Peptides against a protein of PDB entry 2Q3Z. Designs and how they scored, part 173

Target 1, 272 residues: chain A of PDB entry 2Q3Z
Amino acid sequence: YVLTQQGFIYQGSAKFIKNIPWNFGQFEDGILDICLILLDVNPKFLKNAGRDCSRRSSPVYVGRVVSGMVNCNDDQGVLLGRWDNNYGDGVSPMSWIGSVDILRRWKNHGCQRVKYGQCWVFAAVACTVLRCLGIPTRVVTNYNSAHDQNSNLLIEYFRNEFGEIQGDKSEMIWNFHCWVESWMTRPDLQPGYEGWQALDPTPQEKSEGTYCCGPVPVRAIKEGDLSTKYDAPFVFAEVNADVVDWIQQDDGSVHKSINRSLIVGLKISTKS
Target 2, 254 residues: chain A of PDB entry 2Q3Z as posed
Amino acid sequence: YVLTQQGFIYQGSAKFIKNIPWNFGQFQDGILDICLILLDVNPKFLKNAGRDCSRRSSPVYVGRVGSGMVNCNDDQGVLLGRWDNNYGDGVSPMSWIGSVDILRRWKNHGCQRVKYGQCWVFAAVACTVLRCLGIPTRVVTNYNSAHDSNLLIEYFRNSEMIWNFHCWVESWMTRPDLQPGYEGWQALDPTPQEKSEGTYCCGPVPVRAIKEGDLSTKYDAPFVFAEVNADVVDWIQKSINRSLIVGLKISTKS

## One batch from the design tools (peptide; made by RFdiffusion4, then SolubleMPNN)

Design b2_p25_8_s3 (from b2_p25_8, 15 letters changed)
Fold by OpenDDE base, seed 4:
Structure b2_p25_8_s3 (fold): chain B 272 residues (1-272), chain A 25 residues (1-25)
Amino acid sequence: as target 1 above (272 residues)
Amino acid sequence: VITTTRTVVLKLGNKTYVFTEDVTT
């Protein structure tokens, strides 16, 4: 999880699993220097360099910083996400074959955002950076699968009396999503949450004001401990397949409507 | 105070949208 420089990223659908070869290249020339630059341009360093540096020994802290800095949202991060198939002014997310070229482009252009990334690109770059910094990391792909319901907890959906969805934040559900899992101890949590931690560098929701996600113990997600830092509810929602629709009326009353099994089920992690 | 995250799924044609909200119970 640290030493492997080449691997595969899984894509496609639960029924049609695809993979692409990917060069992580965490040991290639100059990559470590780029990772250090990434840390030195992060908002926390710019705010208080001494405090940031003092915390870089913590994989929890570093993981959270990296998840935020791999995307360029609200900072000098690496990648700009785009999903509208208009990539003429950059590189199509589908064209990337490794993290090294992305990181080198970022550095060589004065830490300007690289165009463009999608979930697997974000995840792969994060994986490279984390591995480079000595944190065991793997890319994880989650597929929408009707056949693999592993969640014991229900996700509740609220609709108004007219069946319209009530919500302030919207995200597109993809046929697959990629993030990373990193191995670390969690001294900031109760015993038992050491091990794989989910981190999501794809900009989706803000966590404490920054587009970042995690680290959250995979165990916490499996057990439904949504109080666990960081961002357990969000990650839980990404992987939970059991859905309950609730109808919220104007008077605030909530009625359970339909049990729908949302197809979130097949998780594949890279062994390398 | 228990804060739960609730998710709403909107299917519009071939696109699916997920809405999340924090509910304080």
Scores: peptide ipSAE 0.016, ipTM 0.460, DockQ to the pose 0.042; fails the geometry check
Fold by OpenDDE base, seed 2:
Order: C-alpha cells, then structure tokens, then sequence
Structure b2_p25_8_s3 (fold): chain B 272 residues (1-272), chain A 25 residues (1-25)
C-alpha cells in the first residue's frame, strides 16, 4: 500500500465493472517534493506555519489536509473537478493514466489547478500523495445498489405521476464513486477505531469550511457510528442509506411510493 | 429492456448529495 507504484482503478457499474491502469508513481523523481509543496501551500500552513508543521506528524491531520488539497476548491489544490463532458480547455478526466503527470503539471504551472478530474482521478492523486508521505493507502471503488438492508440515512428518489424519474441533474451524480482508505491509528477517538480510514478528496461538501472528507474509521461506518469524526454521516451515506421513492404530482405535491434500503453493491480496493 | 440511471438524493442538513443507480425498466 506504500510501495506499489502501478495499479488499477476500478470504474463502471456493478453490472459492468471496468478498470484502468494507473501509475501512482509515488517514488518517481520530484514527486515527494511536490507532495511537500502541497502541504506548504495548504491554507492551514499559510495561516500558521508553525502550528501546521507541528501537526504533520499526525496521519489524521495530514490525511485531512491532503483530502482538501487534492481538489482545488477553497485553496491552491491540485485538481479542478468537471462532470459536464466539456473538457476542451483542459484534459479529459478519462485521459489521465497516472498521478505523476497531474502533480508535475500542477507544480510546473505554479500550483495552478489542473483541468480536469473526477472521482477516480481525485482518489488516485490522493493515494499517490498519501503513499508518498508514508501513509498506507488504497483506492476504493464503490458501486451503488439497492438491497434489503436497513440504514439510518434517507435517500430520496423523485418520480412524476407516470413513474419517470425527475430531478435536477447536478454535476455530482455518480453510479460509482472512488475514494481512498488509509491505514492509521486514531488516538483522537475511542479505542478500536484504528485501521483503515476513509478519506474522500472529491469535492462534494464542505467539512469544517473546506471541501474535504475524513478520515473516518471504516469500522465506524460498518457499525453505523455516525458520531465519529470526521464526516461519518457523509461517508456512511455513500455506502448505506434508506431509500424513499417519492412521486411528484403536477401540482407539486409529493407522496411516498416505495421505501427500501440502498447499500454499496460492490466495493473494490486496489491491491498493495 | 431499457436500463436507466436512477437518481438518489441525500439530504444531510443543508447539504444535498446526489447518487445514481442503474434501473432496468
């Protein structure tokens, strides 16, 4: 999980699993320096360098910083996300074959955001950076699927009176999602939450004012402990939810049609 | 048989998350 420079990122759907070869390249020339630059341009460092540096011994702290800095939201981060299939002024997310080129482009252009990334790109770059910093990390792909398992969070489907799915399409719609899991102790939590921690560098929602996510113990997610920092409810929702199907009438009224459970149908991690 | 993408909307406080799943109709 630290030494492997080549791997695969899984994509597609539960029915159609795809993978792409990916060069993580954490040991390639200059990559460590770039990772250190990434830390040195983070908002916390710029605000208080001494405090930031004093906390870099914590993989929890570093993981959280990296999850925020891999995306360019709120900071001089690495990647700009785009999901509208309009990539003419940059590089298509599908064109990337490794993290090294992305990181080098970022540095070489004065830490300007690289265009463009999607979830697997964000995850892969985060994986490279975390591995480079000595944190065992793997990329995780999750495929959404409906199952008969209960969850504590609600996900809503909207359908019209004819049963057609309705809703505004956001840029953040995925039939699969990628993030990373990092191995670390959690001295900031109760005993038993050491091990794999989920981190999500894809900009989705702000956590403590920054587009970042985690680390949160995978165990906490599995056990439904949503009080566990960081961002347990969000990560839990990515893998488990109660699904409510709503029918919207022409007058704007809505009523419940179906209630079922949604979980991740398939989870695949990169090998060490 | 048509497979379509079903939108899943999660509301957590003031935050909204959108997911998708394949649905065969």
Amino acid sequence: as target 1 above (272 residues)
Amino acid sequence: VITTTRTVVLKLGNKTYVFTEDVTT
Scores: peptide ipSAE 0.015, ipTM 0.435, DockQ to the pose 0.067; fails the geometry check
Fold by OpenDDE base, seed 1:
Structure b2_p25_8_s3 (fold): chain B 272 residues (1-272), chain A 25 residues (1-25)
Amino acid sequence: as target 1 above (272 residues)
Amino acid sequence: VITTTRTVVLKLGNKTYVFTEDVTT
């Protein structure tokens, strides 16, 4: 999960699984330097370089930074997402065959956002960056059935603990979704949550004010421990194809108001 | 009854649907 530079990205549907070859290229010339630039232009570094650098020894911290920086939302991140098939002023997400070209374009154009990405592109670039930084990482694809598309695979925050309606929210529903899982210890959590951690660089929801997601222990998701940082409820919904209504409390805790379990998605990880 | 609105982007293969809906809790 660190050494392999060539792999596959799984796409399609649960019934019709497709894969595309992908060049992660984490060891190609200049890629590590680009990954370091990515860290050095992140908002946390710009705000306090010393604090940011002191935390880079933590794969938890780095993973969260990377998940935010792979998308260009809120920062000088790598990719701009687009889903409306209007790609004439850039590159179609379907045209990419590797992370190297994307990262080089980003760097060579002064860290200008690359047009365009979708979930598998975001995930693949994140995978490359994390591998470059020495974090074992794989791309994960979760498939929803056609039937599931009629079901809201969304975490919906409708109200706070006082019943106040939260602002308008943009929700994205996919036939499939890709993210990454990274192997790390979680000294910031109770024992037993070491191992694979889900991270999602596709800009969908803000976490602590930034379009990022995770890391959250895959084990926590499997066991239904939705209080586990970071962003367990969101990742839970992505994996389980559940319609989940959440109430967010002032202390940041969330609890289910309604849970409607639907068809469980099919998850496939890359073997690269 | 609490009603809010959301924007939904539905991606089905090469098809993309964007719509708004009211959500009642």
Scores: peptide ipSAE 0.022, ipTM 0.446, DockQ to the pose 0.053; fails the geometry check
Fold by OpenDDE base, seed 5:
Parts: structure tokens; C-alpha cells; sequence
Structure b2_p25_8_s3 (fold): chain B 272 residues (1-272), chain A 25 residues (1-25)
């Protein structure tokens, strides 16, 4: 999970899984230097270089920093996310074939944000950086699954009187989502949470004031320990939920229609 | 990828997350 430079990123849907080839390229010339620059321009380093450097031996700390720095929200991070199909002033997220070009562009333009990324691009770049820094990391793709019955969170459909789903008009509606899992010990937690940790570099929600997510033990998510740092409730919600249908009547009343056993959370990791 | 397929809304505390749902055959 550190040595592999070529791989595949899974996309599509649970019923129609596809993949794209991706060059992670963590050992290509200059990439390590770029990763170190990424650390040296992070807000924590700029605030207190000595403290930041003293903590770089911790994969927990580094993972969280990288999660925040892969996106350009709130800092001099690598990628600007965009989902509205207006990519004329940059590169379409669908056009990228590897992390190396993205990182080189970022560095060569004075650490200016690269346009544009979406979830798999964020995840892939994070994977490259973490691997480059010696942290075993894999890209994870999460699909919606209709045959899994193990969840305790509620996913809701809002429908009119005719059963038609009302549009939520949310900014992000995922058929799939990508993040990374990194292998590390968790001395900051109770024993038993060492192993794979989920990190999400896609800017979705702020964690402690910064657009970052994790690390959170995969075990904690599986066991439903939502008190575990970092961001366990958010990650848990991405992979585990029940579906409830609501019908809104003309008078504005909302009625529970059906309870489904549909689950969010079919995960596929990169093979290498 | 953001799609315009069947929309699922997840409520977690005061936060809301939106996903697509695969159609079952």
C-alpha cells in the first residue's frame, strides 16, 4: 500500500461498477519534495513551525493535515472542487489520469489551487501524498447498496401525494463517493483501534473549523462507536443508513409511507 | 459524481447529507 504507483479507482454504481486507471506516482521525481512543501504551507506550520514539525512523526496528525491540505478550502491546498460541469477555466475532474500532474501543477504555480477536482481526484491525490510520506494508504469507493440490512440511521425520501420524489436541490448527490483509508496506530484512543483509518479529503463538512475529515478507525465505524475521534458520526453516515419514505400531503402534513432495508455502504478498496 | 437520479436524504443530528439510490431490479 506504499509501494504501488499504478492502480485503479472504482466508480459507477453498486450494480454497475467501473474503474479508471490512475497513476499515483508517489516515487516519481520531485513528488516527495512537493509533499514536503504541502506540509510546510499548512496552516499549523505557518502558525507554529516548531510544533508542527514535532508532530509530523504522528501519522494521525499528518493524516489530518493532508486531509485538509488536499482541498484548497481554508488554506493553500491543492485542489478546488467543482461539480456544476463548468470547467472551462480549468481541467475537468474527469480528465485527470494521475496525481503527479496535479501535484506538479500545484507546485509550479506557486501552490495555487488546481482546477478542478471531485471526490476520486481528492482521494487519489491524498493517497499519493500519504504513501509518499510512508503511510500505507488505499483509495476506497463507497456505493449505495440495496441488499444490505445492517444500519440504524435514517435515509429519507420525500414524496408528493402521487409518490413522486421531491427534489432536495442539495449541492452534492452521490452515486458513489471516494475517500482513503490509512494504516496507523491510534495511541490517542483506547486500545484496539489500530489499523485502517478513514480520511476524507473532499471538502464536505468542517471538522474543528477546517474542511477535513478523520482519521477515524474503520473498526469504530463498523462497531458504531460514534464517540471516536475524528468525525465518526460523519463517516458512519456515509456507510450506514436505513431508508424511510415520507409522503407530504397537500395540507403540508407528512406521513411515513414505507421503511426500506436499503443501505448506504458498499465499500470497495483499491486492489493495490 | 453528482447525478440526478433517485435522491436519498440522510439526517444526522442537525446535518443533512444527500445520496443517490441504486434502483433495484
Amino acid sequence: as target 1 above (272 residues)
Amino acid sequence: VITTTRTVVLKLGNKTYVFTEDVTT
Scores: peptide ipSAE 0.016, ipTM 0.435, DockQ to the pose 0.057; fails the geometry check

Design b2_p25_8_s4 (from b2_p25_8, 11 letters changed)
Fold by OpenDDE base, seed 1:
Structure b2_p25_8_s4 (fold): chain B 272 residues (1-272), chain A 25 residues (1-25)
Amino acid sequence: as target 1 above (272 residues)
Amino acid sequence: VVTTTVTTVLKLGDKTYVFTKEVTT
């Protein structure tokens, strides 16, 4: 999960699993330097370099920073997402075969956003960066399956406090989604939540003011402990395509209001 | 093929997440 530079990213559907070869290339020449640049241009470093650097020993902190910096939505991040099949002014997300070219392009163009990424591209780049920084990481694909185990369409809407859809085209349509899981201890949580932590670098919603997601213990998601930081309810929803209403209380606790169905997607990690 | 819409709503502070999918039944 750290040493493997070549791997596969799973795509397709639960019924028809596809994979693509992917060069993570975390040990290729110059990639470590690019990962360090990524850290040095993050908003937390720019705000307070000393504080940021002092926290880089924490994989929890670094994971969260990387999750935010792989996307360019609110910073000098690596990738711009696009899903409308209009890629003429960039590179189609489907054409990428590795993280190295993406990271090199980003750095060589003065940390300008690379066009374009989708979920597996975001996840793969995050995986490369995290592995490069010594954090065991794998790409995870979750398939949204129907009751007949066929892939179905998931439409996601993000609304503000007024119930308004954020942005002109905030609708996301998925048949599968990719993110990363990283192995780390969680000294900031109760005992037992060490191990695999989910992080999602695909820009979807802001977490604490940044387009990032996680880390959240995979165990917490599995057990339905949605009070666990970071972003447990969101990750839970990504994994479970259920009719569920979740309400966050003033104390930050999240509880289930309505449960109409429990449809668990098929989750597959990268072969590494 | 009969499909049913499945919707998940998450209310997190000032944010609302709505997830909708079509499920074959």
Scores: peptide ipSAE 0.018, ipTM 0.381, DockQ to the pose 0.173; fails the geometry check
Fold by OpenDDE base, seed 5:
Structure b2_p25_8_s4 (fold): chain B 272 residues (1-272), chain A 25 residues (1-25)
Amino acid sequence: as target 1 above (272 residues)
Amino acid sequence: VVTTTVTTVLKLGDKTYVFTKEVTT
């Protein structure tokens, strides 16, 4: 988890699992320096360097900073996300085969955002940075599985009498999503939440004003303790979300559609 | 990969039917 520099990132679907070789390269020349630069350009450091530095001994703090800095949202972060297949002014997310090139490009261009990333790219870069900083980390891929019945969250879609979608609400559903899990103690929580902590560097929702996510104990997610910091409800939804089509009857009653698709998350850790 | 969920809402009389399809973008 710390020493492995080469591994595989799982992609695809639950039925068709694909893996891509990935060079994490946390021990390659200059990568540690780049990771330190990443810390030194984070908003918390810029606001109060002394306070930021005093907290860098905490993997909880560092993990949260890294999750925010791997994306360029709201800061001088590493990667710009893009999902519309328009990558002509950058590099396609699918073209990356390692974190080292991304990090070097970021640094060499004056900490300008690298174009472009998607979930596995964000996760892989985060994994490299966290490993480089001495935090045991692995990439996790969650697949949507129609066969897994263990989902606790329902995404509900409403259609009108004419079958028309009520409202312009397009929610992004991931066929797969990648994030990282890092091993750390949680002295800020009650005993028993030490171990693997989920962190998500893909910019999705703001946490405390920044596009970051976690760390949250994997145990808390498993047990449904949604009060646990950080961002337990969000991570819980990423792991357990099902899509349910609801039919609203004229009487206001809501029934599950016969054609409902249940999507349950299948979690697979990367083989690193 | 991010997929966009396309939700189709069917209102038939006082009944609303919601259909969702995931589309990979």
Scores: peptide ipSAE 0.000, ipTM 0.368, DockQ to the pose 0.043; fails the geometry check
Fold by OpenDDE base, seed 3:
Structure b2_p25_8_s4 (fold): chain B 272 residues (1-272), chain A 25 residues (1-25)
Amino acid sequence: as target 1 above (272 residues)
Amino acid sequence: VVTTTVTTVLKLGDKTYVFTKEVTT
């Protein structure tokens, strides 16, 4: 998980698994230096360099910093996410074949955000950085196995005031999401939560004011311990699909009616 | 087969979810 520079990122759907070749390149020239720059431009370092540096021996701390810094939200992070298929002013997320080019572009342009990333790009770059820093890391793809064509983590049904389903099913079909898992001890938690920790660098929700996610023990998620730091409820939601019924009122207001958690997901981790 | 990746961002209150789908065009 540290030594392999070439690998595959799994994409597609649970029914149609695809893989893309990916060059993680954690041992390529200059990549370690770029990873160190990434640490040195993080908001915590800028606020208090001595405190930040003193905590870099903790993979928990470093993992959380990297999760936040791989995206450019709230900081001088690496990647700008975009999902609207309008990539004319940058590089399509689908065009990337490795982390090295992304990291080099980021550094060479004065730590300006690289356009553009999506979940697998964020995950792959995070994987490279964490491996480069000596943290065993793998990319994880979660395929939503929702039986219905709406394989989003949230199957939304709009209902009228009478409880009748209104309109076509949400056009938003989600097939997969990618994040990383890193191996680390968790001295900050109760015993038994060592091992794989989920981290998600894709900017989705703010955690303690920053777009970052984790680390959270994979075991905690599996056992349903949503009180475990960091961001267990969010990661739990990423692994599980919720069916949410919304009631739309005549005034256009939408209210949540029912939330059903569906166990959704074929989880595939990189073997390399 | 040309596949297009469709990414969906769901904002539900304070939560944001991102999903990607490949569609055969």
Scores: peptide ipSAE 0.017, ipTM 0.470, DockQ to the pose 0.035; fails the geometry check
Fold by OpenDDE base, seed 4:
Structure b2_p25_8_s4 (fold): chain B 272 residues (1-272), chain A 25 residues (1-25)
Amino acid sequence: as target 1 above (272 residues)
Amino acid sequence: VVTTTVTTVLKLGDKTYVFTKEVTT
């Protein structure tokens, strides 16, 4: 998960799985330097360099920073997302074949946002950066069967900064979505949540005021522990479908009560 | 408090919208 530089990113639909070759290139010349620049231009570094640097030994901290910095929302991040099929003033998201060119363009143009990315591009760049920083990482593709079959899908269920559950939300769904999973210990959580952690660099919702997502234990998502940091409700909504009952506690925490649905969706991870 | 999350999928042309609502039961 750290050493592999070549791989595949899965795309398409649940019924029609496609893949594209992708060069992650985390060991190519200059890529590590670019990853360090990415850390040095993040908002937390700019606010307090000493504090930021002291926390870079934590894969939890670094993962969250990278999730935010791969997109250019709110900062000098790498990629600008676009989904309207109007890419004439940049590069079509579908034309990228690797992370290296994207990262080099970003750095060479004074950390200006690269046009353009979509979910798999964001995920792939994040994967490169995290691997470069020594964090085992893979790209994950989730296929939403609901899109093809008009089935119910549980999405956009998240908690705000005050711990409140948003009652009503609407969202456009895609045939598939890509994010990353990184292997790390979670000393900030109770025992048992070490292992794969979901991170999503595609700008969708703000987490603590920044367009970032995770890390959240995949185990927490599987078990329906939505109180677990970070962004468990949001990630849960990305992977689950149908109707779920919850118990809200006095402290505002929400726990899965009854699952009345089958988990709908196909998840495919890149193998390293 | 027990809540139920209800999701509705709306297809409009080639676009699909998902609406999620939390209902207290």
Scores: peptide ipSAE 0.011, ipTM 0.347, DockQ to the pose 0.067

## One batch from the design tools (peptide; made by RFdiffusion4, then SolubleMPNN)

Design b2_p26_1_s1 (from b2_p26_1, 18 letters changed)
Fold by OpenDDE base, seed 2:
Structure b2_p26_1_s1 (fold): chain B 272 residues (1-272), chain A 26 residues (1-26)
Amino acid sequence: as target 1 above (272 residues)
Amino acid sequence: SQLELAKQAEERTKKNREYLLSLLSK
């Protein structure tokens, strides 16, 4: 999980699992330096460099910083998220094939936000950065599934007038979500919560005033311990979320319907 | 309490939905 530079990011749906090749490139020239720059421009460093640096030995702290800095919300972070299919002033999220180009663009443009990212892009960049910093990390994809474990993801479905889910829709359909899991000890928690920790760099909700998420023990989420820091309720909701249905009419018009239906999610982790 | 945590989770989910919907409207 640290040594592999190439891998796959899983996309699509539970019914049709798609993977994309991705170059994580954590060992490519200059990438480590860029990751260090990312740490040095984070709000905590800018506020108190000594305090920030003193905490960089903690993968919990670093993971949380990286989660916040991979998105450009609230800071000089790497990626600007966009989901409206208007990418003419940047790069389509679907066109990225690796983290290296994104990170280099960010650095080369004076830490200006790179346009654009979506969940798998955020996750992949976070994975690269965390791996560079010596934290074992994998990309996780959660699919909406009709027959798997109860998961609460914000999933968008296109449905016809009969309520049938339409297949073969664009990657703009949020029938999946990606985040990362990092392996670390949790000395800040009770024993037994070491291991995989969920981190979500996609800007969705603020945690302690910043668009970041985690780390939270995967075990805590599985056991329903929502009191566990960080952001257990949010991550629990990510694996157990509400559905936004896009109803497509025969005339091609699309309407949004928000339903509180319990959806079952399938989680798939990268093997390398 | 567990109930409070559940409520917080629901509120966060709601905010997340609203946020994502706002992004789609831009």
Scores: peptide ipSAE 0.023, ipTM 0.478, DockQ to the pose 0.016; fails the geometry check
Fold by OpenDDE base, seed 1:
Structure b2_p26_1_s1 (fold): chain B 272 residues (1-272), chain A 26 residues (1-26)
Amino acid sequence: as target 1 above (272 residues)
Amino acid sequence: SQLELAKQAEERTKKNREYLLSLLSK
């Protein structure tokens, strides 16, 4: 999970699992330096360098920063996502074969966003960065299998205390989705939530004002503890492929209201 | 409305699926 530089990223569907070879290359020349630059250009560092640096001993903090910085939303992050098959002004997400080229391009062009990425590209780059920083990490692919022909929906509805839907979400739904899991302790949580933590660098929803996701204990998701930081409800929906209605209370707490299971998720992780 | 949101989501899902399938077929 740290030492392996070559691997596979799983893609496709539950019925048609595909994989691509991927060079993570976390130990290749200059990659560590690039990962450190990534940390040094993050918004938290730019706001307060001393505070940011003091927190880099926490894999929880670093994981969250990396999740935000792998995408270029809100910051000088690495990758710009695109899903409309118009890649003429960049590189098709499907053409990438490793994280090294992406990271080098980003750095060599003055930390300008690299065009383009999709979920597996985001996940793979995040995996490289986290491994490079000494955090055991693997890429995870979740396949959505609809049992009903019309059940295409991984949708989260947020409701107020009165059951009213809050805001329009631009939700993206895919046949599969990739994110990463990182091994870390969670001293910021109750005992028992150490281990694999889900992080999602694909820009989908804002968490605390930034397009980032996690870390959230995989155990918490499995046990249905959706109050666990960070972003447990979102990751829960990704994993289970359910339509979940959430009630947000005035105090900011989020409670699960109704689960409508429309599809079954199949989760596959890379093994290194 | 919830129904409108659901419909929009369904359309997005369909488009995404078609897109992904097209990419995977190459």
Scores: peptide ipSAE 0.016, ipTM 0.407, DockQ to the pose 0.014; fails the geometry check
Fold by OpenDDE base, seed 4:
Structure b2_p26_1_s1 (fold): chain B 272 residues (1-272), chain A 26 residues (1-26)
Amino acid sequence: as target 1 above (272 residues)
Amino acid sequence: SQLELAKQAEERTKKNREYLLSLLSK
């Protein structure tokens, strides 16, 4: 999970799976230095450098910082999200083929936000950064079931199968969403929650005042323990959409996780 | 048993899902 630099990001729908090649490039020249700059410009470092540095040995702490810093909301983060198909003043999210160019652009322009990202771009950049920092990480794609329209996360933006915003509808149903899972121990939690932890760098909801999400144990989500830090209710909602989670492994292998959560047919009438 | 714990977890997950969906519907 740390060693693989090339991979695929899965997109599309549960019925029509697409993938794009992606260069994570965590070992390319200068990328580690950029990741360290990312840590050094985070709000917690700027507030108290000594305290921030003392906590960088914790993958829990670092994961949470990275999830916040990959987006430019609230800080000097890497990517500006945009979903309205108006990308003329930047780079279309669909045109990116790797994390390296994004990170280099960010650093070379004085840590100015890069235009533009969507969920898979955020996830891929987060994956690169976390891998650079020695945290085993994979990109996860969650596909909405075509049959369970009611389990779709009401994300403010309707995204088509390609992640593009369709129309002026205030409520955008994602055909898919991407985040990352990182392997770490959770000494801050009760025993048994070590393993894969979900982190979401796409700016959606604020957690403790910052657009960040996680880490939360995948096990906690599977067991319905919504009291578990961090952001378990939010991630639970993301995962319990009738979603097939495709997890990219370090070797480029893809594992299908079928969450058997019984489709309780609650007609969430999204006001179309 | 592990099976009983798994069933209980599944039931909790179901209830939590229903609760979250109810919140989203409001």
Scores: peptide ipSAE 0.006, ipTM 0.336, DockQ to the pose 0.011; fails the geometry check
Fold by OpenDDE base, seed 5:
Parts: structure tokens; C-alpha cells; sequence
Structure b2_p26_1_s1 (fold): chain B 272 residues (1-272), chain A 26 residues (1-26)
């Protein structure tokens, strides 16, 4: 989980699993330096360098910083997310084949956000950075396994009174989602939560004011301990997706309907 | 037993799902 530079990212659906080759390249020339730059431009470092540096020995702290810095939301992060198929002013998320080019572009352009990423790109870059920093990490793909091809994420749909979806599909409508799991101890938690920790660098929800997610023990999610930091309820929802429908009436009133059918996801982790 | 722990975890998960749904309905 640290040494492998070449690997695969799983995509597709639960019934049709595919993978893409990916160059993580954590040991390629200059990549470690770029990862260190990423740490040195994070908001916590800029606020208090001494405090930030003193905490870099904690994989919990570093993991949380990296999850926030892989996306460019709120900071000088690496990737700008885009899901509307308008990629003409950048690189299509589908065209990336490795993390190295992304990280080099980011650094070489003065830490300007790279256009563009989606979930697997965010996850892959995070995986590279975390591995480079000595944290065992793997990319995880969660497939929607529900009978209906609904998203494996909490999705809000706007519907008219006839049940028709209004407007463009939500950017959160995915048949799969990718994040990372990192191996670490959790001295900040009760005993027994050491092991794989979920981290999600895709900007979805703010955690403590920043678009970041985790680390949260995979065990906590499995056991339904939603009180466990960080962001257990959110990650739980990613694994156990629900759909929220908004019904808009002609008068402009909006009614919330919650689909009580729990969508169970199929999680697949890389072996590399 | 491991089986008992698993069952307990499943039940807890179920309750938490219900709780989350209740929060989303507000």
C-alpha cells in the first residue's frame, strides 16, 4: 500500500466492474517535494506554521490536511472538480492516467488549481500524496448495488408534481464513488479503532468549515458508531445512501420527500 | 462471540439508519 506505484482504479457498476490503469508514482522524481509543498501551503500552516509542523507526525492530522488540500475548495488545493462535461478550458477528468502529471502541473503553475477532477481523480491523487508521506493508503470504490440505479450518495432531486426530474442532473449523481482508506492508529479515539480509516478528498460537504472528510475508522462505519470523529455520519451515508426528493409545486413551494429504501453500496478496495 | 458482535453491530446500524432518515426528514 506504500510501495506500489502502478495500480488500478475500479470504476463502472456493481454488475459491470471495470478498472483503469493509474500511475500513482509516489516515488517519481520531485513528487515528495511536491507533497511537502502541499503541506506547506495548507491553511493550518499559514495560520501557525509551528503548530502545523509539530502535528505532522500524526497520520490522523496529515490525512485530514491532505483530504482538504487535494481539492482546491477553501485553499490552494490541487484539483478543481467539475461534473458538467464542459472541460474545454482544462483537462477532462476522464483523460488522466496518473497522479504525477496532476501534481507536477499544480506545482509548476504556482500551486494553481488543476482543471479538472472527479471522485476517482481526487482519490487517486490523495492516495499518491498519502503514500508519499509514508501512510499506507488504498483507493476504494463504492458501487451502488440497489435494484434501481440510484446514486450511492445522498442525492437531492427536484421533481415536479408528476415526478419528473427538473433541470440538470445533480453533480452528486454517481453510480459509483471513490475515496481512500489509510492505515493508522487512532490514539485520539477509544481503543479498537486502529486500522483502516476512510478519507474523502472529493469536495462534497464541509467538515469544521473546510471541504474535507475523515479520517474515520472503517470499523466505526461498519458497526454504526456515528459519534466517531471525523465525519462518521457523512461517510456512513456514502456507504448507505439515501435519496431525498424535493417536489416543487407550481406556486414555488417545495416539499421534501425521503426515500426510505436504503441503497446499499458494494465497496471494493485495491490490493495495491 | 463474533457472531453476536456482528448481530449487535447490524442492529446498531439499522437504528442509526433510521435516525439519519429522521434527521433528513426535518
Amino acid sequence: as target 1 above (272 residues)
Amino acid sequence: SQLELAKQAEERTKKNREYLLSLLSK
Scores: peptide ipSAE 0.006, ipTM 0.364, DockQ to the pose 0.012

